# Designs tried in a protein design run: peptides against a protein of PDB entry 3T7K. Part 170

Target 1, 248 residues: chain A of PDB entry 3T7K
Amino acid sequence: KAEKILARFNELPNYDLKAVCTGCFHDGFNEVDIEILNQLGIKIFDNIKETDKLNCIFAPKILRTEKFLKSLSFEPLKFALKPEFIIDLLKQIHSKKDKLSQININLFDYEINGINESIISKTKLPTKVFERANIRCINLVNDIPGGVDTIGSVLKAHGIEKINVLRSKKCTFEDIIPNDVSKQENGGIFKYVLIVTKASQVKKFTKLINDRDKNETILIVEWNWCVESIFHLNVDFTSKKNVLYQKK

## One batch from the design tools (peptide; made by RFdiffusion4, then SolubleMPNN)

Design b2_p24_5_s4 (from b2_p24_5, 10 letters changed)
Fold by OpenDDE base, seed 5:
Structure b2_p24_5_s4 (fold): chain B 248 residues (1-248), chain A 24 residues (1-24)
Amino acid sequence: as target 1 above (248 residues)
Amino acid sequence: SYYEELKKKNEEELKKALEEGKKR
């Protein structure tokens, strides 16, 4: 069926998209449309796996979903597209009225607002955003909204190597891990990096660290600090936004 | 049409995704 439908076109584009969807197409596609998309070089996967070499995300806008956040870690993310790309493409292909010799859909017309070429270009860098920021090991409180597994998975996708989960009510200083990064001459390395959810945790952890390991550098942030860093693919250490405590 | 229904479903899914995002 797909072959018959596509036979009316003299030339078919090869979009070369390996994509996941978020905030759209939860039910997937029918068999014919899947085959059509496949013939056009569009492969849609249900889940993110490194082995699939994903290069595209479909979403209606910038989202804080796991898939969207992880898509910014693709190597590279070639396209971030609105779902209307697929819909318009399939509509055009199934249209009997259009004596179109070729498919006339431009990917660039369907870019997600806020994902610009500057963001896309950063996904071509050899390092991840937190790696560039000299953040390798973090402490994450166990009561983080969304769960430590999801949050941890996103952070790992963006270059965090080790995530230590802290039981905030029961943890001691010995439970806090240092950010084990090679000393760079120009500073900017925090020995202790923590993601917390409430002010009481800031008070607790700052006390624990300062009492036991005096004069060390500490960065305590909200999850939103990580999200903003991911959305920009850059850590801005000059910003106090979403920073709860900083000791340089 | 089938594709209009897909658009509608996508709108509903967007709402869910936004709610999920607020929790994170």
Scores: peptide ipSAE 0.485, ipTM 0.931, DockQ to the pose 0.895
Fold by OpenDDE base, seed 1:
Structure b2_p24_5_s4 (fold): chain B 248 residues (1-248), chain A 24 residues (1-24)
Amino acid sequence: as target 1 above (248 residues)
Amino acid sequence: SYYEELKKKNEEELKKALEEGKKR
């Protein structure tokens, strides 16, 4: 069926998209449309797997979903597109009125607002955003909204190697892990990096660390600090936004 | 049309995704 529909076109584009969807197309596509998309070099996957070499995300806008946040870790992310790309493409292909010899859909017309070439270009870098920031090991409180598994998975996708989950009420100093990064000459390295949810945790962890390991560098942030860093694919250590405590 | 319904579903999915995102 797809072949018959596409036979009216003398030339078919190859978009070379390996994509996931978030905030759109939850029910997927019908069999004919998925076959059409496949013939145009558009393959949509249900889940993110490293082996699939994903290069595209479909979403209506910037989202804080696990899929969207992880898509910014693709190597590279080639395209971040609105779902209207697929809809308009399929509409054009199924149109009986348009004696179109060629499919005329430009990917660049469907870019997600806020995902610009500067962001896309950073996904071509050989390192991940937190790797570049010299953050390898972090402490994460167990009461974080969204759960430690989801948050931890996103952080790992962006270069965090070790996630230490802290039981906020029961943890001691010995439960807190240091950020074990070899001294690179020019980068401010925080010995202790923590993601917390409330002010009482800041008070607790600062006390525990300062009492036992005096004069060490500490960075305590909210989850939003991580999200902003991911959305920009850059950690700005000059910004106080979403930083709860910093000791240099 | 099928695609108008698909757009409507996508709008609903966006609302859900935004709600989920606010929790994180």
Scores: peptide ipSAE 0.485, ipTM 0.931, DockQ to the pose 0.896
Fold by OpenDDE base, seed 4:
Structure b2_p24_5_s4 (fold): chain B 248 residues (1-248), chain A 24 residues (1-24)
Amino acid sequence: as target 1 above (248 residues)
Amino acid sequence: SYYEELKKKNEEELKKALEEGKKR
């Protein structure tokens, strides 16, 4: 059926999209439409797997969903597109009225607001955002909204290798792991990096660390610090935004 | 139309995604 529908076009584009969706198309597509999309080189996956070599995200706008945040770790992210791209495409294809010999839809007209070429270009870098920031090992409180698994998965996608989950009420200094990065000459390395949710946790962890490992570098941030870093694909250590405690 | 309904569903999904994002 899809072949018959597409046969009316003299030339079919190959968009070469391997995509996931977030904030749209939860129910997926009907069988005919998925076949049409496949013939146009648009393959939509349910979940993110590295083996699929995903290069595209469909979302109505910048979102804080796991899929969206992880999409910025694609290698590269080629396109971040609004769902209207698919809808308009399918509408044109199913339209019998337009003697359209060609599909007239430009991908660039459907870019997600705020995901510009500068962001896309950074996804072509050989390193991940937190890797570039010399953050390899982090401590994450167990009461983080969204859950440690989801948050941890996002952080790992962006170059954090080890996530230590802290039971905030029960943890001791010995439970806190150092950020084990080779001393690169060119950047401020924080020995302890922590993501926390509450001011009380800041007080607790700063005390624990300062009492046992005096004069070490500490970075305590909110999850929003990570999100902003991901959205910009850059860690700005000059910004105090979402930084709860910093000791250089 | 099917696609109008799809747009409406997407709007609902966006609301859910935004709510989820606020929790994180």
Scores: peptide ipSAE 0.485, ipTM 0.931, DockQ to the pose 0.920
Fold by OpenDDE base, seed 2:
Structure b2_p24_5_s4 (fold): chain B 248 residues (1-248), chain A 24 residues (1-24)
Amino acid sequence: as target 1 above (248 residues)
Amino acid sequence: SYYEELKKKNEEELKKALEEGKKR
């Protein structure tokens, strides 16, 4: 059936999209539409797997979903598109207008607002955003909203190698891991990096670290610091936004 | 139409995604 529908077009585009969806198309597509999309080089996957070499995200806007955050770690992310691309494409293909010899849908007309070429270009870099920021090992409190698994998975996708989960009420200094990165002479490298949720945790961890490892560098941030860094694919150490404690 | 219904469903999914995002 898909072949018959597509036969009216002289040439079919190959969009070469390997995509996941978030905030749209939860129920998927009917069999005919899936086949149509496949013939046009559009493959939609249910989950993110590294082996699939995903290069596209469909979402109505910038979202804080796991899929959206991880899509910015694709190598590269080629396109971030609104779901209307798929809808308009399928509408055009199913249209009874006899005069349509070609599919006339431009991907660039469906870009997600706020995901520009500057962001896309950074996904082509050989390093991940936190890797570039010299953040390899972090401490994460166990009471983080969204759960340590989801948050940890996103952070790992963006270059954090080791996530140490801290039990906020029971942890001691010995439970805190250092950010084990080579000392660059001019490097704003923080020995201790922590993601926390509460002011009480800031007080606790700063005391524990300062009492046992004096004069070391400390960075304590909120999850939003990570999110903003991901959305920009850049860590801005000059910004105090979402930074709860910093000692250089 | 089928695609109008699909748009409507997507709008509902967006609301859910936004709610999820507020929790993170």
Scores: peptide ipSAE 0.483, ipTM 0.930, DockQ to the pose 0.914

Design b2_p24_6_s1 (from b2_p24_6, 9 letters changed)
Fold by OpenDDE base, seed 3:
Structure b2_p24_6_s1 (fold): chain B 248 residues (1-248), chain A 24 residues (1-24)
Amino acid sequence: as target 1 above (248 residues)
Amino acid sequence: DVEEAEKVEKILEKLREENEKELS
């Protein structure tokens, strides 16, 4: 069926997209449309796997979903596109009224607002955003909205190697892990990095660390600090936004 | 024309937002 539909076109574009969708197309695509998209070099996956070499995200806008946040860790993310790309493409293909001998849809017309070439270019870097920031081991409170598994998965996608989950009500100093990073010349290294949800946790962890490991560097942040770092693919240590406590 | 309308409608149904959890 797809071949018959596409036969009216003399030449088919090859978009070379390996994509996931977020905030759109929850019902998926019918078999014919999937075949059409495949013939155009567009393959849509249900889940993110490293082996699939994903290079594209479809979303209506910047979202705080697991898929969207992880898409910024693609190597590289080539395109971040609005779902209207697929919609307009399929409309044009299924339309009998369009006397067009060629599909004339440009990917660049469907870029997600706020994901510019500067962001895309950073996905070509050999390192991940938290790796560049010398953050390899973090402490994460167990009561974080979204769950430690989902949050942890996003953080790992962006270069965090070890996530230590803290039981906020029962944890002691011995439960807190250091960020074991070799001192590199050009980056602020925090010995203890923590993601927390409450002011009471800030008070607790600062006391525990300062009482037992005096004069060490501490960074305590909100989840939004991580999100902003991901959206910019850069950690700005000069910003106090979403930083709850820092000791340099 | 009816077939085209049905196809367009099916495509538009795909625009429904995924009920994905935002990580706030």
Scores: peptide ipSAE 0.234, ipTM 0.690, DockQ to the pose 0.026
Fold by OpenDDE base, seed 4:
Structure b2_p24_6_s1 (fold): chain B 248 residues (1-248), chain A 24 residues (1-24)
Amino acid sequence: as target 1 above (248 residues)
Amino acid sequence: DVEEAEKVEKILEKLREENEKELS
């Protein structure tokens, strides 16, 4: 059926998209449309797997979903597109009135607002955003919204190697892990990096660390600090936004 | 063409925003 529908076109584009969707197309696609998309080099996956070599995300806007955040870790993310790309494409294909010899849909017309070439270009870098920031090991409080597994998975996708989950009510200094990164000459390396949810946790952890490991560097941030870093694919250590405590 | 209109409508229904959990 898809072949018959596409037969009216003299040539078919190959978009070479391996994509996931977030915030759109929750009902999926019918078999015919999936086949049509496949013939155009558009393959949509249900979940993110490294083996699939995903290069595209479909979303109506920048979202804070696991899929969207992880898509910025694709190697590379080639396109971040609005769902209207698929809609307009399928509309054009199913239209009998258009004596179109070719499909004329430009991917660049469907870019998600806020995901520009500067961001896309950074996904081509050999390192991940937190790796570049010399953040390898972090402490994460167990009461973080979204859950430690989901949050941890996102952080790992962006170059954090070790996530230590802290039981905020019961943890001691011995439960806090250092960020084991070799001192690079030009980078602000924090010995202790923590993601917390409450002001009380800031007070607790700062006290625990300062009492036991004096004069060490500490970075305590909100989850939003991580999100902003991911969205920009850059850690700005000069910004105080979403930083709860910093000791250099 | 009614058939074409129905196809377009079906395509539009696919644009429904998924209510995925946002990480806040």
Scores: peptide ipSAE 0.237, ipTM 0.689, DockQ to the pose 0.026
Fold by OpenDDE base, seed 1:
Structure b2_p24_6_s1 (fold): chain B 248 residues (1-248), chain A 24 residues (1-24)
Amino acid sequence: as target 1 above (248 residues)
Amino acid sequence: DVEEAEKVEKILEKLREENEKELS
């Protein structure tokens, strides 16, 4: 059926998209439409798997979903597109009134607002955002909204190798892990990096660390610090935004 | 025309925004 529909076109584009969707297309696609998209070089996957070599995200806008945040770790992310790309494409293909010999849909007309070429270009870098920031091991409180598994998975996608989950009420100094990064010449390394949810945790962890490991470097942030770093694909250590405690 | 309208309508139904969990 898809071949019959596409037969009216003399030439078909190959968009070469391997994509996931977030915040759109929750009902999926019918068999005919998925076949049409496949013939145009558009493959849509249900979940993110590294083996699928995903290069595209469909979303109506910048979202704080697991899929959207992880899409910024694609190698590279080639396109971040609005769902209207698929809608307009399928409309044009199914239209019998349009005596079109060719599909005339440009990917660049459907870019998600706020995901510009500067962000896309950073996904071509050989390193991940937290790797570049010398953050390898972090401590994450167990009461974080969204859950430690989901948040940890996002952080790992962006270069954090080890997530240590802290039981905020019961943890001791011995439960806190250091950020074990070999000293590279050009970057300050925080020995202890923690993501917390409330001020009482800041007080607790700063006391525990300062009492037992004096004069060490500490970075305590909220989840929004991580999100902003991901959205910009850059960690700005000069900004105090979303930083709850910093000791250099 | 009716078949085309139905196809377009089915396509538009796919544009529904997912209530996917945001990590805030």
Scores: peptide ipSAE 0.232, ipTM 0.689, DockQ to the pose 0.026
Fold by OpenDDE base, seed 5:
Structure b2_p24_6_s1 (fold): chain B 248 residues (1-248), chain A 24 residues (1-24)
Amino acid sequence: as target 1 above (248 residues)
Amino acid sequence: DVEEAEKVEKILEKLREENEKELS
């Protein structure tokens, strides 16, 4: 059926997209449309796997979903597109009124607002955002909204190698892991990096660390600090936004 | 054409926003 539908076109584009969707197309696509998209070089996957070499995200806007946040870790993210790309494409293909010999939908017309070439270019870097920031090991409180597994998965996608989950009510100094990174010449390295949810946790962890490991560097942040870093694909250590405690 | 209208409608239904969990 897809072949018959596409037969009216003398030339078919190859978009070369390996994509996931977030905030759109929850009902998926019918078999015919999937086949059409496949013939146009568009493959849509249900989940993110590194082996699939994904290069595209479909979303209506910038979202704080796991898929969207992880899409910024693609190597590279070639396109971040609005779902209207697929809608207009399929509409044009299925239209009997249009005497079109060619598909004329341009990917660049469907860019997600706020995901510009500057962001896309950073996904071509050989390192991840937290790797560039010298953050390898972090401590994450167990009561984090969204769950430690999901949050941890996003952080790992962006270069954090080890996620230590802290049981906030029972943790001691011995439960806190250091950020084990080699000293780099021009980068501030924090020995202890923690993501927390409450002011009481800041007080607790600062006391535990300062009492047991005197004069060490500490960074305590909110989850929003991580999100902003991901959205910009850059860690701004000069900003105090979403930083709860910092000792250099 | 009723058939065309139905096809377009099915395509438009795909734009429905997913209820995915946002990480706040």
Scores: peptide ipSAE 0.234, ipTM 0.689, DockQ to the pose 0.026

Design b2_p24_6_s2 (from b2_p24_6, 9 letters changed)
Fold by OpenDDE base, seed 1:
Structure b2_p24_6_s2 (fold): chain B 248 residues (1-248), chain A 24 residues (1-24)
Amino acid sequence: as target 1 above (248 residues)
Amino acid sequence: MVEEAEKVEKILEELRKENEKELS
């Protein structure tokens, strides 16, 4: 059926997209439309897998979903597109009124607002955002909204190698892991990096660390610090935004 | 032919949702 529908076009574009969707198309596509998209070089996957070499995200806008945040770790992310790209494309293909010899849809017209070329270009870098920031091992409180598995998965996608989950009420100093990064010449390394949810945790962890490991560097942030770092694909250590405690 | 195009358009519009669990 897809071949019959596409037969009216003299040539077909190859968009070369391997994509996931977030905040759109949650009901999926019918068999005919998925076949049409496949013939146009558009493959849509249900979930993110490293082996699929994904290069595209469909979303109506910048979202704080797992898929959207992880899409910024694609190698590279070639396109971040609004769902209207697919909608208009399929509308044009299914339209019998338009005596179109060619598909006339330019994907560059459908870029997500706020995902500019500067962000896209950073996804071509050989390192991940937290790797560049010398953050390899972090401590994450177990009561974080969204769950430690989901949050941890996003952080790992962006270069954090080890996620240590802290039971905030029961943890001791011995439960806190250091950020084990070899000293590189140009970057300050925080020995202890923690993501927390409330002020009482800041007080607790600062006390535990300062009492047992004096004069060490500490960075305590909220989840929004990570999100902002991901959205910019850059960690700004000069900013106090979303930083709850910092000791250099 | 027109009816089919309109049906497809309606289906495609319904597929667009902005609701997914965000990590806040």
Scores: peptide ipSAE 0.248, ipTM 0.689, DockQ to the pose 0.026; fails the geometry check
Fold by OpenDDE base, seed 2:
Structure b2_p24_6_s2 (fold): chain B 248 residues (1-248), chain A 24 residues (1-24)
Amino acid sequence: as target 1 above (248 residues)
Amino acid sequence: MVEEAEKVEKILEELRKENEKELS
């Protein structure tokens, strides 16, 4: 069926997209449309797997979903596109009115607002955003909205190697892990990095650390600090936004 | 023509539904 539909076109583009969708196409695609998309070099996956070498995200806008956040860790992310790309593409293909010998849809017309070439270019860097920031090991409170597994998965996709989950009510100093990063000459390395949800946790952890490991560097942030870092693919240590406590 | 329009409408309706949890 797909071949018959596409037979009217003299040349078919190869978009070379390996994509996931977020915030759109929840019901998926019918078999014919999947075949059409495949013939055009567009493969849509249900889930993110490293082995699939994903290079594209479809979303109506910038979203704080797991898929969207992880898409910024693709190597590289080639395209971040609005779902209208697929809609218009399929519409054109199924349309009998257009005596068009060619599919006339440009990927660049469907870029997600706010995902610019600067962001895309950073996905080509050899390191992940938190690796570049010298954040290897973090402490994450267990009561984080979204769940430790989801949050942890996003953070790992962006270069955090070890996530230590803290039971906020029961944890002691011994439960807090240091950020074990080799001192680079010019980089402010925080020995303790924590993601927390409440002011009471800030007070608790700062006290625990300062009482037992005096004069060490501490960074305590909200989840939104991580999100902003991911969206920019850069950690700005000069910003106090979403930083709850820092000791340099 | 009707079938094509229905397909497009279905796709558009799918776009209106947020099915994934945003991480706040």
Scores: peptide ipSAE 0.237, ipTM 0.689, DockQ to the pose 0.030
Fold by OpenDDE base, seed 3:
Order: structure tokens, then C-alpha cells, then sequence
Structure b2_p24_6_s2 (fold): chain B 248 residues (1-248), chain A 24 residues (1-24)
């Protein structure tokens, strides 16, 4: 069926997209449309796997979904596109009224607002955002909205190697892991990095660490600190935004 | 064929609905 539909076109574009969708197309595509998209070099995946070499995200806007956040870790993310790209493409293909002998849809017309070339270019870097920031091991409270597995998965996609989950009500100093990173000349290194949800946790963890490991560097942040770092593909240690406690 | 195109358009419009959890 797809071949018959596409037969009216003399030449088909090859968009070379390996994509996931977020905030759109949650019900997927019918078999014919998937075949059509495949013929145009567009492959849609249900889930993110590193082996699939994904290079594209479809979303209506910048979203705080797991898929969107992880898409910024693609190597590289080549395109971040609005769903209207697929919509207009399929509409043109299924429409007999268009006397067009060629598909005339340009990818660049469908860029997601706020994902510019500066962001895209950073996905070509050999390192991940938290790796560049010398954050390898973090402590994450167990009561974080979204769940430790989802949050941890996003953080790992962006270069954090070890996620230590803290039971906020029962944890002791011995449960807190250090950020074991070798001192590099050009980067701020925090020995203890924690993501927390409540002010009471800040008070607890600062006391535990300062009482047992004096004069060490501590960074306690909100989840939004991580999100902003991901959206910019850069950690700004000069900003106090979403930082709850820091000791340099 | 025009009717099929309209059906496809309607389906695609429905598929644009957001149904994923954002991480707050």
C-alpha cells in the first residue's frame, strides 16, 4: 500500500531520521504510515536505546519528559522537530489534490522553539554535560517526584555514573557517597553532590556532612538545577538558581 | 480519496495530544 501511495512521486527525499516522540503521537502510527515514513528515511522508535543511534526528537515544544531530556544526550542530536513536520508530510502524501510531483517539506521549517544550533552543537561534544562539570557520583533522595529510576536514568544519560538513593528519613552520614572525581585543573569539584526536595533535607544533610567530614565541598540542588543544566547542555556554577546549599 | 485524506488529517490531529508525564 505504501509503495502505491508513493508511486506518484518521481523522487523521494531521504530525511535520515531516527527519532522518538514525546508529547505527541502517543498512539503511534498505522502500518501504512510507518512504511511511508520508512521510505522517506524516517524511523520512529517507541523507546530510547543507545544501540539505535537516535538523532531526532519530535515534540510540540520543550518538555520536561524523560524522552525529551534524554534526547539532549543523543550523539549527536541532529534535529529537534515539531510534530507538524510529520503531519504536513503525511497530509501531502495522502492528498491527491496537490499537483506536486515532489515532496516539498523542509526540516528546518519545523524546529522546536528554543532548541537552536548552539544547543545542537553541544550534543556533538565528546563528553556529557555532567561529565564536563566533574559530577560522577550523586546522592538522590528517595522521595523525588517522578521516581528515582526515571530521574536516575536521565542523569545517567547525561554522564552521571553512579546514583546513590538516600532514604531521607533514615539515612546517616555513612549512607552518603562522595563524588569520586580526580582533581582537574579547570573545574570546580564538589566532594558531595545531592539532589533534594525539601528544606529539611538540606538541613539534615549539611549537618551530617559538616559534622563528620569537615571542610569538604558540598553542592545541594533541586531537580530544576539538573533540568536547566540539561536544557543548556552546560552547568553554570556561577548561578545560584536552584542551588539550595553550596560550600566551596 | 479526498475523504481518506481528511480522515488521516483527523487522526493525526488526535495524535498530537500530550499524554506523557513531565518531571517536575
Amino acid sequence: as target 1 above (248 residues)
Amino acid sequence: MVEEAEKVEKILEELRKENEKELS
Scores: peptide ipSAE 0.246, ipTM 0.693, DockQ to the pose 0.027; fails the geometry check
Fold by OpenDDE base, seed 4:
Structure b2_p24_6_s2 (fold): chain B 248 residues (1-248), chain A 24 residues (1-24)
Amino acid sequence: as target 1 above (248 residues)
Amino acid sequence: MVEEAEKVEKILEELRKENEKELS
């Protein structure tokens, strides 16, 4: 059926997209449309797997979903596109009135607002955003919204190697892990990096660390600090936004 | 012919609706 529909076109583009969708197309596509998209070099996957070499995300806007955040770790992310790309494409293909010899849909017309070439270019870097920021090991409180597994998975996708989950009510200093990174000459290296949800946790962890490991560097941030860093694919250590406590 | 394209557009528009949990 897809072949018959596409037969009216003299040539078909190959978009070479391996994509996931977030915040759109939750009900999926019918078999015919999936086949049509496949013939155009557009393959949509249900989940993110490294083996699939994903290079595209479909979303209506910048989202804070696991898929969207992880898409910025693709190697590279070639395109971040609005779902209207698929909509217009399928609309054009199913339209019998247009004596269109070719499909004329430009990917660049469907870029997600806020995902520019500067961001896309950073996904071509050999390192991940937190790796570049010398953040290898973090402490994550167990009561974080979204769950430690999901949040941890996103952070790992962006170069954090070790996530230590802290039971905030019961944890002691011994439960806090250091960020084991070799001192580089340029860049703020923090011995202790923590993601917390509450002001009480800031007070607790700062006290525990300062009492037991005096004069060490500490960075305590909100989840939003991580999100902003991911969205920009850069950690700005000069910004105080979403930083709850910093000791250099 | 136009009717089919419009039908597809409507279906896809419904599918485009945001319905995924964001991390806060």
Scores: peptide ipSAE 0.245, ipTM 0.704, DockQ to the pose 0.027

